Peptides against a protein of PDB entry 6FRK. Designs and how they scored, part 143

Target 1, 411 residues: chain A of PDB entry 6FRK
Amino acid sequence: NEEVLNAMLKEVCTALLEADVNIKLVKQLRENVKSAIDLEEMASGLNKRKMIQHAVFKELVKLVDPGVKAWTPTKGKQNVIMFVGLQGSGKTTTCSKLAYYYQRKGWKTCLICADTFRAGAFDQLKQNATKARIPFYGSYTEMDPVIIASEGVEKFKNENFEIIIVDTSGRHKQEDSLFEEMLQVANAIQPDNIVYVMDASIGQACEAQAKAFKDKVDVASVIVTKLDGHAKGGGALSAVAATKSPIIFIGTGEHIDDFEPFKTQPFISKLLGMGDIEGLIDKVNELKLDDNEALIEKLKHGQFTLRDMYEQFQNIMKMGPFSQILGMIPGFGTDFMSKGNEQESMARLKKLMTIMDSMNDQELDSTDGAKVFSKQPGRIQRVARGSGVSTRDVQELLTQYTKFAQMVKKM

## One batch from the design tools (peptide; made by RFdiffusion4, then SolubleMPNN)

Design b2_p18_2_s3 (from b2_p18_2, 10 letters changed)
Fold by OpenDDE base, seed 4:
Structure b2_p18_2_s3 (fold): chain B 411 residues (1-411), chain A 18 residues (1-18)
Amino acid sequence: as target 1 above (411 residues)
Amino acid sequence: EELKELTKLYLEYLKILE
């Protein structure tokens, strides 16, 4: 039994190491799992694999929980959030994502660019902020980030902004001077929260970097970026361990919407390759897909219309990139759709919806839409002309619908 | 084909949520 346990733990440890979990944390987890597993319960014929997986899951959940409550902004107050992190961590993009997240929730949000070191930092922030209609502050002439941060914070405090996000410089080569600058900025603006932004793709380096930041700056929150790539997120555990600070958000892509509140259970499930069913449920709930009951009821009866398909395409488009949805389903790796395929897939969905926008209610609401079109081929030509597509494109849509409707009938 | 797989996946998802 101990040999079997050790073999299974070796496989889990290997998988965690391949997920960029720090070697020290993997060792500690292995010891904790060994101590938590009752060998007597394993002898009783319970699925040893499930028990070990459950024990591993529980210990990973503990590693993600720093035992400190995440800072949350106070409504109607001025909340200053300072971002810190290395260049290339996605810090600037994450500032915009966080600002947009709060803006969408009805917070009066703004952005300050205190990155004077990186050429074009302010232009990049300005572009992102303008696209999202987020107020911003920065300077092309002021080189002192302390002055920019202080002036920007004062300005936006006076304008009664609720969320004031300060982006700072990230430097790769001058760590000491960076940390001194960050400390000076922090002392000047007295942020309510300091957010460390970490790139998940740096793997085993996450611990050392996160520690270096925490040793110099009072990091209170962590955001992990680039979880859409090959990074399995194991570095996030290292960041929590080093900073003793909770992960508050994750970046899941390049789009401003590719930003989600951190959830422990889904994250650990994904880390273990179990998928993110909970995050998928939450995304579905956020979409107010309560109308799914009516759809589910229709699906149970084997009924599926072109309108139902249109509504599902709208839902998929609202859920964002399909790679994210796939990455939430157990057994579907992040590699299933290349970034190029995702934009193409969204363009295809939009094209299909445009074709459907040229259909009439009789065509859309028919339980056998393909048969309606097959009986009257002139409908295909009408829809093709109305949507500016070929008759072939309409036929392809109808073929897809037919295949889908057949799948629904088999459910 | 990708759209079919998407759709299948979405349906499998809906079935998991049920």
Scores: peptide ipSAE 0.009, ipTM 0.412, DockQ to the pose 0.026; fails the geometry check
Fold by OpenDDE base, seed 5:
Structure b2_p18_2_s3 (fold): chain B 411 residues (1-411), chain A 18 residues (1-18)
Amino acid sequence: as target 1 above (411 residues)
Amino acid sequence: EELKELTKLYLEYLKILE
């Protein structure tokens, strides 16, 4: 029994190390699991594997719990949130994601760019903010981040903003000058929350990096980015251990909506390769997929129209990052969809939908939409003109539709 | 099962778009 336990623990420890969990944490977990497992209960014929998995799961849940309540903004108050983190951590993108998250929840949100070090930082923030319709502040001429942050915070306080997010300079290296600048900004604006943004893909370096930030600034919250990559997120455990601060959100892709509140259980389940069945159910329920029964029924009958394709594209677009959904299904690895292919695919889907927006009901509702267009080539020209695309683009859509309709008939 | 079907459909769409 002890040999079997040790073998299974070795397998789990290997998997955790491959998931970028810090070696010290893995050792501690192994000892804690060994201490928590009663060998006598294992003798009673209970599924030893399930018992070990449960013990491992419980210990991992403890590792992501710093024992500190996460900061939450107060409605009707001015909440200043300062972001800190290295360059390339996804900090600037995460500022926009967080602002957008709160805006979608009905908070009056704004963004301040206090990154004077990186050329084009303000332009990048401005572009992201403008796309999301988020008010922003920054300067092209002021080089002191303290002045920019102070002026921006004062401006947005006077305008009764509820969520004021301040992005700071991220440097490539932990430089004392960066930490001094962050402290000066923090002292000037007196943030209600300091958020450390960490890239999960840095693996074993997560602990040292997170500790270096916590030792210099009063980090109260952690956001982990790039969890859609090859990184299984084991570095998040190191960040919590080093900062003693809760993970509040995770970044799960490149889109502004690839951002979700951190949930401990789903995260640990995913880390262990168990999938996230609960998060999958929640996500499916959020999608209001009640209309999918009708679609599945049509598909079972081998009927597929251009309208049905349009509705499916709408559903896919509502699903958002499908890589996240796949990553929630047990047995679908995180690498099942390459990141680059998903965004390009979504842009292509949106283009196809724009072409279909120029189609009429007769074209959309035809059981043989491709034949309708083939019989009357003037329809292709009309749709192309209406959607601002080439006749070739419309023909490509019809070719794709035909391929899909043939696949549906084989289902 | 419905989600698996939707997932399968989406994957097939992605393959058609590649």
Scores: peptide ipSAE 0.016, ipTM 0.457, DockQ to the pose 0.159
Fold by OpenDDE base, seed 2:
Structure b2_p18_2_s3 (fold): chain B 411 residues (1-411), chain A 18 residues (1-18)
Amino acid sequence: as target 1 above (411 residues)
Amino acid sequence: EELKELTKLYLEYLKILE
């Protein structure tokens, strides 16, 4: 029984290390799990695997909980939120995402660019803020970030803004000059919350970076970015451990709406490769797939048309990055679709839809679309000319349709 | 179960597109 436990713990520890969980945390977790498992209960024929998974899950939940309540803004008050983090962490993008999140919730939100170090930082923030219709402040002439931050905060306080987000300078390296600048800004504006933005893709470097920021600045919240299929998220545990601060939000992509409140249970489930069934259900409900009841009923009867395929492509296009959806399904690891394969797959879908846009209703609504084209080859040439593709591309679409229609008939 | 079936269909479909 102890050998079986040790073998299973070794497998879990390997998976956590592969997920960029810090080796010290993995060692601590292993000892805590061993101490929590009653070997006598394992002898009673209970599913040993489920017991170990449950123990691991509980210990991971504890590692993500710093034991500190997350700061929350107060409605009708002025809340100053200062962002800190390295260049390339997604800090500036995350400022815009957070501002947009609160704006959508009915908060009077604004952005301040106090990044004087990076050329074009203010232009980038201005562009993002303008696209999202978020009020912004910055300077092209002032070089002192303390002055910009102070003036911007004062301006927006006087205008009764509720959420005042201050973006600061990032650096490529941890430099004492950066930390002194951040301290000067923090002292001048007296933020209600300091948010450390961390890139999840930096793996084992997460702990050292998070610690360096916490040792210099009073970090009270963490936001983890780039959780878009490539980053396994284990670095988030290191950030919590180092900062002793809660993760409040996660960035899940490049879009301004690819931003969500941090949920411990779904995150740990995903980290363990158990999937996010709740997030999948929520995402499916957001897509109003209820409009597909008619399609599901057709599929149950083995009926599948080119129009039904087109509607499925539209639904896929609405779902966004498929890697996110796959990462929510139990047993499909985050590695199943690389970002490169996603863009290529979306381009392929769009090409197929463009071909189908040149088809007529008789072709689209036929229960055997491929047979309609095979009986009258002149249809292929018409569709090819109409869509600006080769006759081969149309034949490839019909081949794909035929394969899928055959699968539907076997279901 | 229906969601799982739809997702399986979608996955099988994507494999056909590869």
Scores: peptide ipSAE 0.014, ipTM 0.464, DockQ to the pose 0.147; fails the geometry check
Fold by OpenDDE base, seed 3:
Structure b2_p18_2_s3 (fold): chain B 411 residues (1-411), chain A 18 residues (1-18)
Amino acid sequence: as target 1 above (411 residues)
Amino acid sequence: EELKELTKLYLEYLKILE
C-alpha cells in the first residue's frame, strides 16, 4: 500500500511540476498529503486515486489561500490602484482590462499612464482607453512618473472618480532603478491597493520574480496573465507564496473581455486536469445568452435548425479562445489543442458561418434543413456559389448539421 | 440537466471540428 501511494504521489508530483508548480511547494504538498492520508482507509477498498486527488486538491487550495482577505474598492470613495510588474507581463493590457471590468459594473473609472520609460506607452494606453471609452491621463513632455502620477491622481480625485488605476513603468529585468521609481510613485500617490501583474508562462521563475517585487513594494494583490497559453498556472501558487497576497483576477487572452475574477476551486480543478465545469457554467451565464432560453426550449422539443447551429457557433466565438473552453471540459487537458489547432478550428467555424450566411430564411429556419437541400439540390449549388466554396463543403456542413439534429432528437 | 445537455452538445460540436 505504501509503494502504491508513493507511485501515485510521484505521478501527481510530476504533473504538478509540469504545470509549473514550484519544486519546494510540490515537496511540501507531498509531505502534507502523506500525513493527511489514512493508510488504513486506503486498505479498505476505497478508490485510492480519488482519495489522493482529494487530499492533493485540499492542499493546493491551502497554497492558493494567503490567509489575507482580498482588497475590494469602496463605493462612493476614491480608490487608487497602482500596477507594478515587468515589461511583457501584460501589465498595461491588464490595467485596461481592470478599468473596463469596473466600468462595466457601473464604477466611475479612469486610467493614468505613469510609464515614461517606454516610448509610445502613453499612445498605447490612450488607444486602449479610447477604444474602451475610459477617461485617461498622461503626458508627452513630463518625464518624471511621480509628477504624472500625482497630477493624474489629484485631477481624478477632484473629478470624483471612484476607481483610479495607475500604470507604472516596466523593465525587462529586475533593476534597482525600477524599484526606486515604484517606491517614489507609491509614496507620492499613497495607493489603496498595489497590484503585481505576473506572466504565468515564466514557469519556475515566478517565485523569484514575485519575491523581488514583494521585497521592494507593498504588493497587496496579484493578477496572473497568459493563462490562455501553455501555462497551466502553477506559477500562481508561487506568486501567492512569495507575495503572501491573494490573486484577485486572471487574464485569459488578449481581448479586453479576456479577464475574470479569480476563483480558487475552478483554478485548482483546471490545474489538476479535472476540468472547470463551474467556470464553464459561469462563462455561459455571463454571456447573457438571453437567446439560450429560447434555444434550450427548442432543444427540449427536439427542434434544431441551421439558424440554431449558427447561433451556437456565434456563442462559441463569443466565449473566447477555443482552447480555454476545451480546458474547462473534464478530460480535455489544456494541451489537447495546440495554438495551431485553435486558429484552424476558429477558421473552420468562420467558414461554416460564411456558408450559412449564403442560405435563405427558409433553409435556415427549417426543422429539417438537410431535407430541404436534399429535395432541391440546386440550393446546394446556389449556397456554394454565394459563399465561394465547393458543393462538397456545403454537403459536409449539412452532414454535420444532420448529426447534431439527430443528437438533439435523442435528447 | 439543461447544463449537462448544453455541455454534451458543446462536446459534440468539438468532435465535429476535430
Scores: peptide ipSAE 0.015, ipTM 0.458, DockQ to the pose 0.092

Design b2_p18_2_s4 (from b2_p18_2, 11 letters changed)
Fold by OpenDDE base, seed 5:
Structure b2_p18_2_s4 (fold): chain B 411 residues (1-411), chain A 18 residues (1-18)
Amino acid sequence: as target 1 above (411 residues)
Amino acid sequence: DELKKLNELYLQLQQILN
């Protein structure tokens, strides 16, 4: 019994260390789980494996809960949110994602670029803000971030903005000058919330970095970025422990929509490699994939058309990065998606859809679309001209379709 | 089971698209 417990705890501890969970937290979790089981084994003939899994899960849930209620903006008020974090943490991108998230919820949102240190910071923010149709403020000439932040906050307060996000300078090193600048900005604008943005990919450095920010500025919220990559998110536990602040959102990709409210249960399930079945169900429900029953029925019959492929491409495009969906499936680790640039894959999908937009119903609805084109090569030339692509690109699509249709027939 | 089949389908699509 004790040997089985120790073996299972060793496996869990190894997996947590491989997930970049801080070694001190893993040791503490191991001792807490042992103590919890030793107390519960006295009471019930329950499956010891399930008991250990539940105890581990419960202790991980405690590690992401700082016991502090997350700050939430007040509707109809002016809420100033200051972002802090190192350069490369995804801070500027996350400012835009948060602004867009609230804008989509019917909040009047704006962005302020108080990053005077990085050349082109304002241009980058302006570009992101313009694409998202978010009002922005910044300067090309003012070098004092306190002045820019103060003027921008005052401007947007006077214009009755509800969510005022201030992006600050990020540096590569923890320099005292950066922390003093952040403190001066915070004192000038008096933010309602200070958000620390952390890169999940920094692994074991998360604790020390998060602590350094908390010791200098009153961090009240954490956002974890780059959870779409190889980072299993274990560093997030270290950030919560160091800042004593809740994770409020996670960044799950490069797109402006790759941003979601933090959910404890899905995060812990993913961290343990159990998948996120709940988040998968939520995403499937949000997509109104009700039409997937008809597809599944066609697939059961081994029928797959170019139209069915087009509809699947539309569904993938609606779902966003497919890596996020795979990472929600139990047994599909984050490593299963090769480092293919998701943007390149989406651009390729969009190109394939544009080719199919130049096809007719007879071509799209044929159970053997490739044979329709092979019998009449003039169709390939028509589609190529209609979509502005080469005949080779159309042939490549048909080759891909044929491979897929053959796989469906084997299902 | 249906979600698993759909996901297998999408995986295969992605392998074709890469």
Scores: peptide ipSAE 0.025, ipTM 0.443, DockQ to the pose 0.179; fails the geometry check
Fold by OpenDDE base, seed 4:
Structure b2_p18_2_s4 (fold): chain B 411 residues (1-411), chain A 18 residues (1-18)
Amino acid sequence: as target 1 above (411 residues)
Amino acid sequence: DELKKLNELYLQLQQILN
C-alpha cells in the first residue's frame, strides 16, 4: 500500500512540476498528502486513486489560500489600486482589463499611466483605455512617475472616481531602482491595494520574483496572466506562497474580456487536468441559463429556432472567449483554439448575429427556419441586403443552423 | 443531464464557430 501510494504520489508530483509548481511546494504537498491519507482506509478497498486525488486537491486548495481575505473595492468610495510587476508580465494590459471589468459592473473607473520608462507605454494604455471608453491620465512630458501618479490620483479623486488604477514601470530584471520607484509611488498615492501581476509562463521563477516584490512593496493581491498559453498555472501557487496574498483575477488571453475573477476550485481542477466543471456551472448560472427552462424544454423536444441560436450566441458572447469555455470542459485543453481563432470566432459570431438581426419574427421563431428560407429564396436576399452581407453568408448561417437543429433533434 | 446537454450544445457551437 505504501509503495502504491508513493508511486501515485510520484506521478502527481511529476505532473505538478510539469505544471510549473515550485519544487518546495510539491515536496510539502507530498508530505501533507501522505499525512492526510489514512493507510487503513486506503487498505479497506476505497478507490485509492480517488482518495489520493481528493487529498491532492485539498492540499492544492490550501496552497492557493493565503489565509487572508482578498481586498475588495468599496462602492461609493475612491479606491486606489496600484499595479506592480515585471516588464512583459502583462501588467499594462491587465490594468485595462481590470478597469473594464469594474466599468462593466457599473463602477466609475479610470486608468493612470505612471510608466515613464517604457517608450510607448502611455500610448498603449491610451489606446486600450480609448477602445474600452475608460478615462485615463498620463504625460508625454513628465518623467517622474511619482508626479504623474500623484496628479492623476488627485484628479480622479476630485472627479469622484471609484476605481483608480495606477500602472507603474516594469523592468526586465529586478533592479533596486525599480523597487525604489515603486515605493516612492506607493508612498505618494497611498494605494488601497497593491496588485502584483505575474506571468504564468515564467514557471519555476515565479516564487523568486513574487518574493522579491513582496519583500520591497506591500503586495496585497496577485493577478496571474497568460493562462491561455502552455502555462498550467502552477506558478500561481508559488506567488501565493511567496506574497501571502490572494489571487484575485486571472488573464486568459489578449482581449480585454480575457479576464475573470479567480476561483480556487476551477483553477485547481484545471491544474490537475480535471477540467473546470464548477467554473462552467458558475458561468452557466451567471448567464441565468437555468432560467431558460423554456430552452431546456425546447431542447428536450428537439425544437431549436434561429432565435434560440441567437440567444445562445448572446450567452457565449457574455461568457467571453469560447476557448475559455472549452478549457472548462474536461478533455478540452486550451490548445484546441489557436489564439488567432478566438477573435475571428467572436467576429464570426457577431456577423452571424447581425445577419439574424435582419430576420423577421416568422423566420427567427420558425421551428424549421432553414425551410422557411428555402421555400422563399427572396428572404435570403432581403436578409443579406439588410445585414450588408452576401447571400452566401446567409446561406452559410442557415446551413450552420440546420446542422445545429439536427444535432438538437438527436439529443 | 442539463450540464451534459449544455456541454454538448457548446461543443456544437464550437464546431459552428470553427
Scores: peptide ipSAE 0.017, ipTM 0.485, DockQ to the pose 0.101
Fold by OpenDDE base, seed 2:
Structure b2_p18_2_s4 (fold): chain B 411 residues (1-411), chain A 18 residues (1-18)
Amino acid sequence: as target 1 above (411 residues)
Amino acid sequence: DELKKLNELYLQLQQILN
C-alpha cells in the first residue's frame, strides 16, 4: 500500500512540477498528503486514486488560500489601487482590464500612468483606456512617477472617481532603485490596495520574484496573467505562498474582456487537469444563454436547424477563445488548439455564419435543412453567390450540419 | 446532463472546425 501511494504521489508531483508548481511547495504538499492519508482507509478497497486526488486537491486549495480576506473596493468611496510587477508581466494591460471590469459594473473608474521608465508606456495606456472609454491621466514631460501619481490621484479624487488605478514602472530585474521608486509612489498616494501582477509563465522564478516585491512593498493582492498559454498556473501557488496575499483576478487572454475574478476550486481543478465545469457553467450562464434552454429543449426533441447551429456559433464566438472553452472541459488540455489554429477556426466560423446569413428563413428554420437544399439545388447557387463563396463551401456547410443533426437525433 | 450535452456539442463543433 505504501509503495502504491508513493508511486501515485510521484506521478502527481511530476504533473505539478510540469505545471510550474515550486519544488519546495510540491515537496511540502507530498508530505502533507502522506500525513493526511490514513493507510488503514486505503486498505478498505476504496478507490486509492480518488482518495489521493482528493487529498492533493485539498492541500492545493490550502496553498492558494493565504488565510487573509481579499481587499474589496467600497462603493461611493475613492479607492486607490496601485499596481506593481516586473516588466512584461502584463501589468499595464491588467490595469486596463481591471478598470474596464469595474466600469462595466457601474463604478466610476480611471487610469493613471506613472510609468516614466518605459518609452511609450503612456501612449499604450492611453490607447487601451480610449478603446475602453476609461478616463486616464499621465504626462509626456514629467519624469518623476511620484509627481504624476500624486497629481493624477488628486485630480480623480476631486472629480469623485471611485476606482483610481495607478500603473507603475516595471523592470526586468529586481533593482533596489525600482523598489525605492515604488515605495516613494506608495507613500505619496497612500493606496488602499497594492496589487502585484505576476506572469504565470515564469515558472520556478515566481516565488523569488513575488517575495522580493512583498519584502519591499505591502502587497495585499495578486493578479496572475497569461493563464491562456501553456502555463497551467502553478506559479500562482508560489505567489500566494510568498506574498501571503490572495489572488483576486486572473488574465485569460489578450482581450480586455479576458479577465475574471479568481475562484480557488475551478483553478485547482484546471491545474490538475480535471476541467472547470463550474466555470463553464458560469460562462454559459453569463452569456444569458436563455437561448440554451430553448436549444436544450430542441435537442431533447432531436430537432436541430441551421438557425440553431448559427446561434451556437454566435454563442461560441461570445464565449471567447476555443482554447479557453476546451480547457474548461475535463480531459481537454489547453494545448489542443495552437494559437494559430484558433484564429483560423474563428475565421472558419465567421465564414460559415456568412454563408448562413445568405440563407432565408425557410432554409434556416427547416428541421431538415440539407433536404431543402437537395430538393432545390438552385438554393445552393443563390447562397453561394450571396455570401461570395463557392457552391462547394455551401455543400460542406450542409454536410457538417447534417452530421450535427444526425448526432442530435441520437442524443 | 445539460452540461454534458453542451460539452458533447462543443466537441463536435471542434471536430467540424478543425
Scores: peptide ipSAE 0.018, ipTM 0.477, DockQ to the pose 0.101
Fold by OpenDDE base, seed 1:
Structure b2_p18_2_s4 (fold): chain B 411 residues (1-411), chain A 18 residues (1-18)
Amino acid sequence: as target 1 above (411 residues)
Amino acid sequence: DELKKLNELYLQLQQILN
C-alpha cells in the first residue's frame, strides 16, 4: 500500500512540476497528502486513485487560498486600483481588460497611464481604451509617473469615477529604482488595492518575482496572465504562496473579453486535467443558449440532425477561442491547441458549416441525414458544387455526423 | 446530468474538429 501510494504521488508530483508548480510547494503537498491519507482506508478496497486524487485536490485548494478575503470595489465610491508587474507580463492589457469587465457591469471606469519608461506605452493604452470606449489619462510630455498618476486620479475623482485603474512602468529585472518609483506612486495616490500582474509562462521563476514585489509594495491581489498558452498555471500557486494574496482574475487570451474572475475549484480541476465543467456551464449560460434545452431534449430522445450539428458549431463559434473551450473539457490538456491549431480548427468549423449551408431542409432536418445522402449520391455532388468543396469533404462531414448520431442514440 | 451530456457532446464535437 505504501509503495502504491509513493508511486502514485511520484506521478502526481511529476505532473505538478510539468505544470510549473514550485518544487518546494510540490514537496510540501506530497508530505501533506501522505499525512492526510489513512493507509488503513486504502487497504479496504476503496478506489485508491480517487482517494489520492481527492487528497491532492484538497491540498491544492489550500495552496491557492491565502486565507485572506479578496478586496472588492465599493459601489458609489472612488476605488483606486494600482497595477504592478514586470515588463511583458501583460499588465497594460490586463488594466484594459479589468476596466472593460467593470464597465460591462455598469461601473464608471477609467484608465491612467503612468508608464513613462516604455516608449509608446501611452499610445498602446490609448488605443485599447478608445477601442473599448473607456476614458483615459496620460501624458506625452510629463516624465514623472507620480505627477501623471496624481493628476489623473484627482481628475477622475472630481468626475465621480468609481473604478480608477493606474498602470505603472514595468522593467525586465528587479531594479531597486523601479520599486522606489512604484512606492512613490503608491504613496502619492493611496490606492485602495495594489494588483500584481504575473505571466504564467515564466514557470519556476514566479515565486522569486512575486516575492520581490511583495517585499517592496503592499500587494493585495494577484492577476495571472497568458493561461491560453503552454502555461498550465502552476505558477499561480507560487504567486499566492509568495504574496499571501488572493488571485482575483485570470487572463485567458489576447481579446479584451479573454478575462474572467478567478475560481479556485475550476482552476485546480483544470490544473489536474479534470476539466472545468463549472466554467463550461457558466459560459454556456452566459451565451443565453435557450436552444440548448431543446437540443438536450432531442438528445434524450436519441434525435440528432445535421441542423442540430450546425447549431452546435454556431454555439462553439460564439463561445470564443477554442483553446478556452478545450481547456474546460475533461481529458483535453491545455497543450492541445497552440494558437495555430485554434485558427485551423475554426477554419475547419467554418468549412463544415459552408458545406451544410449548401444542403436543403430535407437533408438538414432528417433524423438520418447520412442515409438520405447514401440513397441519392447525386445530393453529395450537388452539395460539393454548391459549397466549392470536393465530394470527399462532404463524405467526411457525413461520416462525422454519423459518428455523432450513433453516440446520441447510445446516450 | 443534462449539463454533463452537453459537455460530452462538446467533447465529441471537438474530437471531430481535431
Scores: peptide ipSAE 0.026, ipTM 0.532, DockQ to the pose 0.087

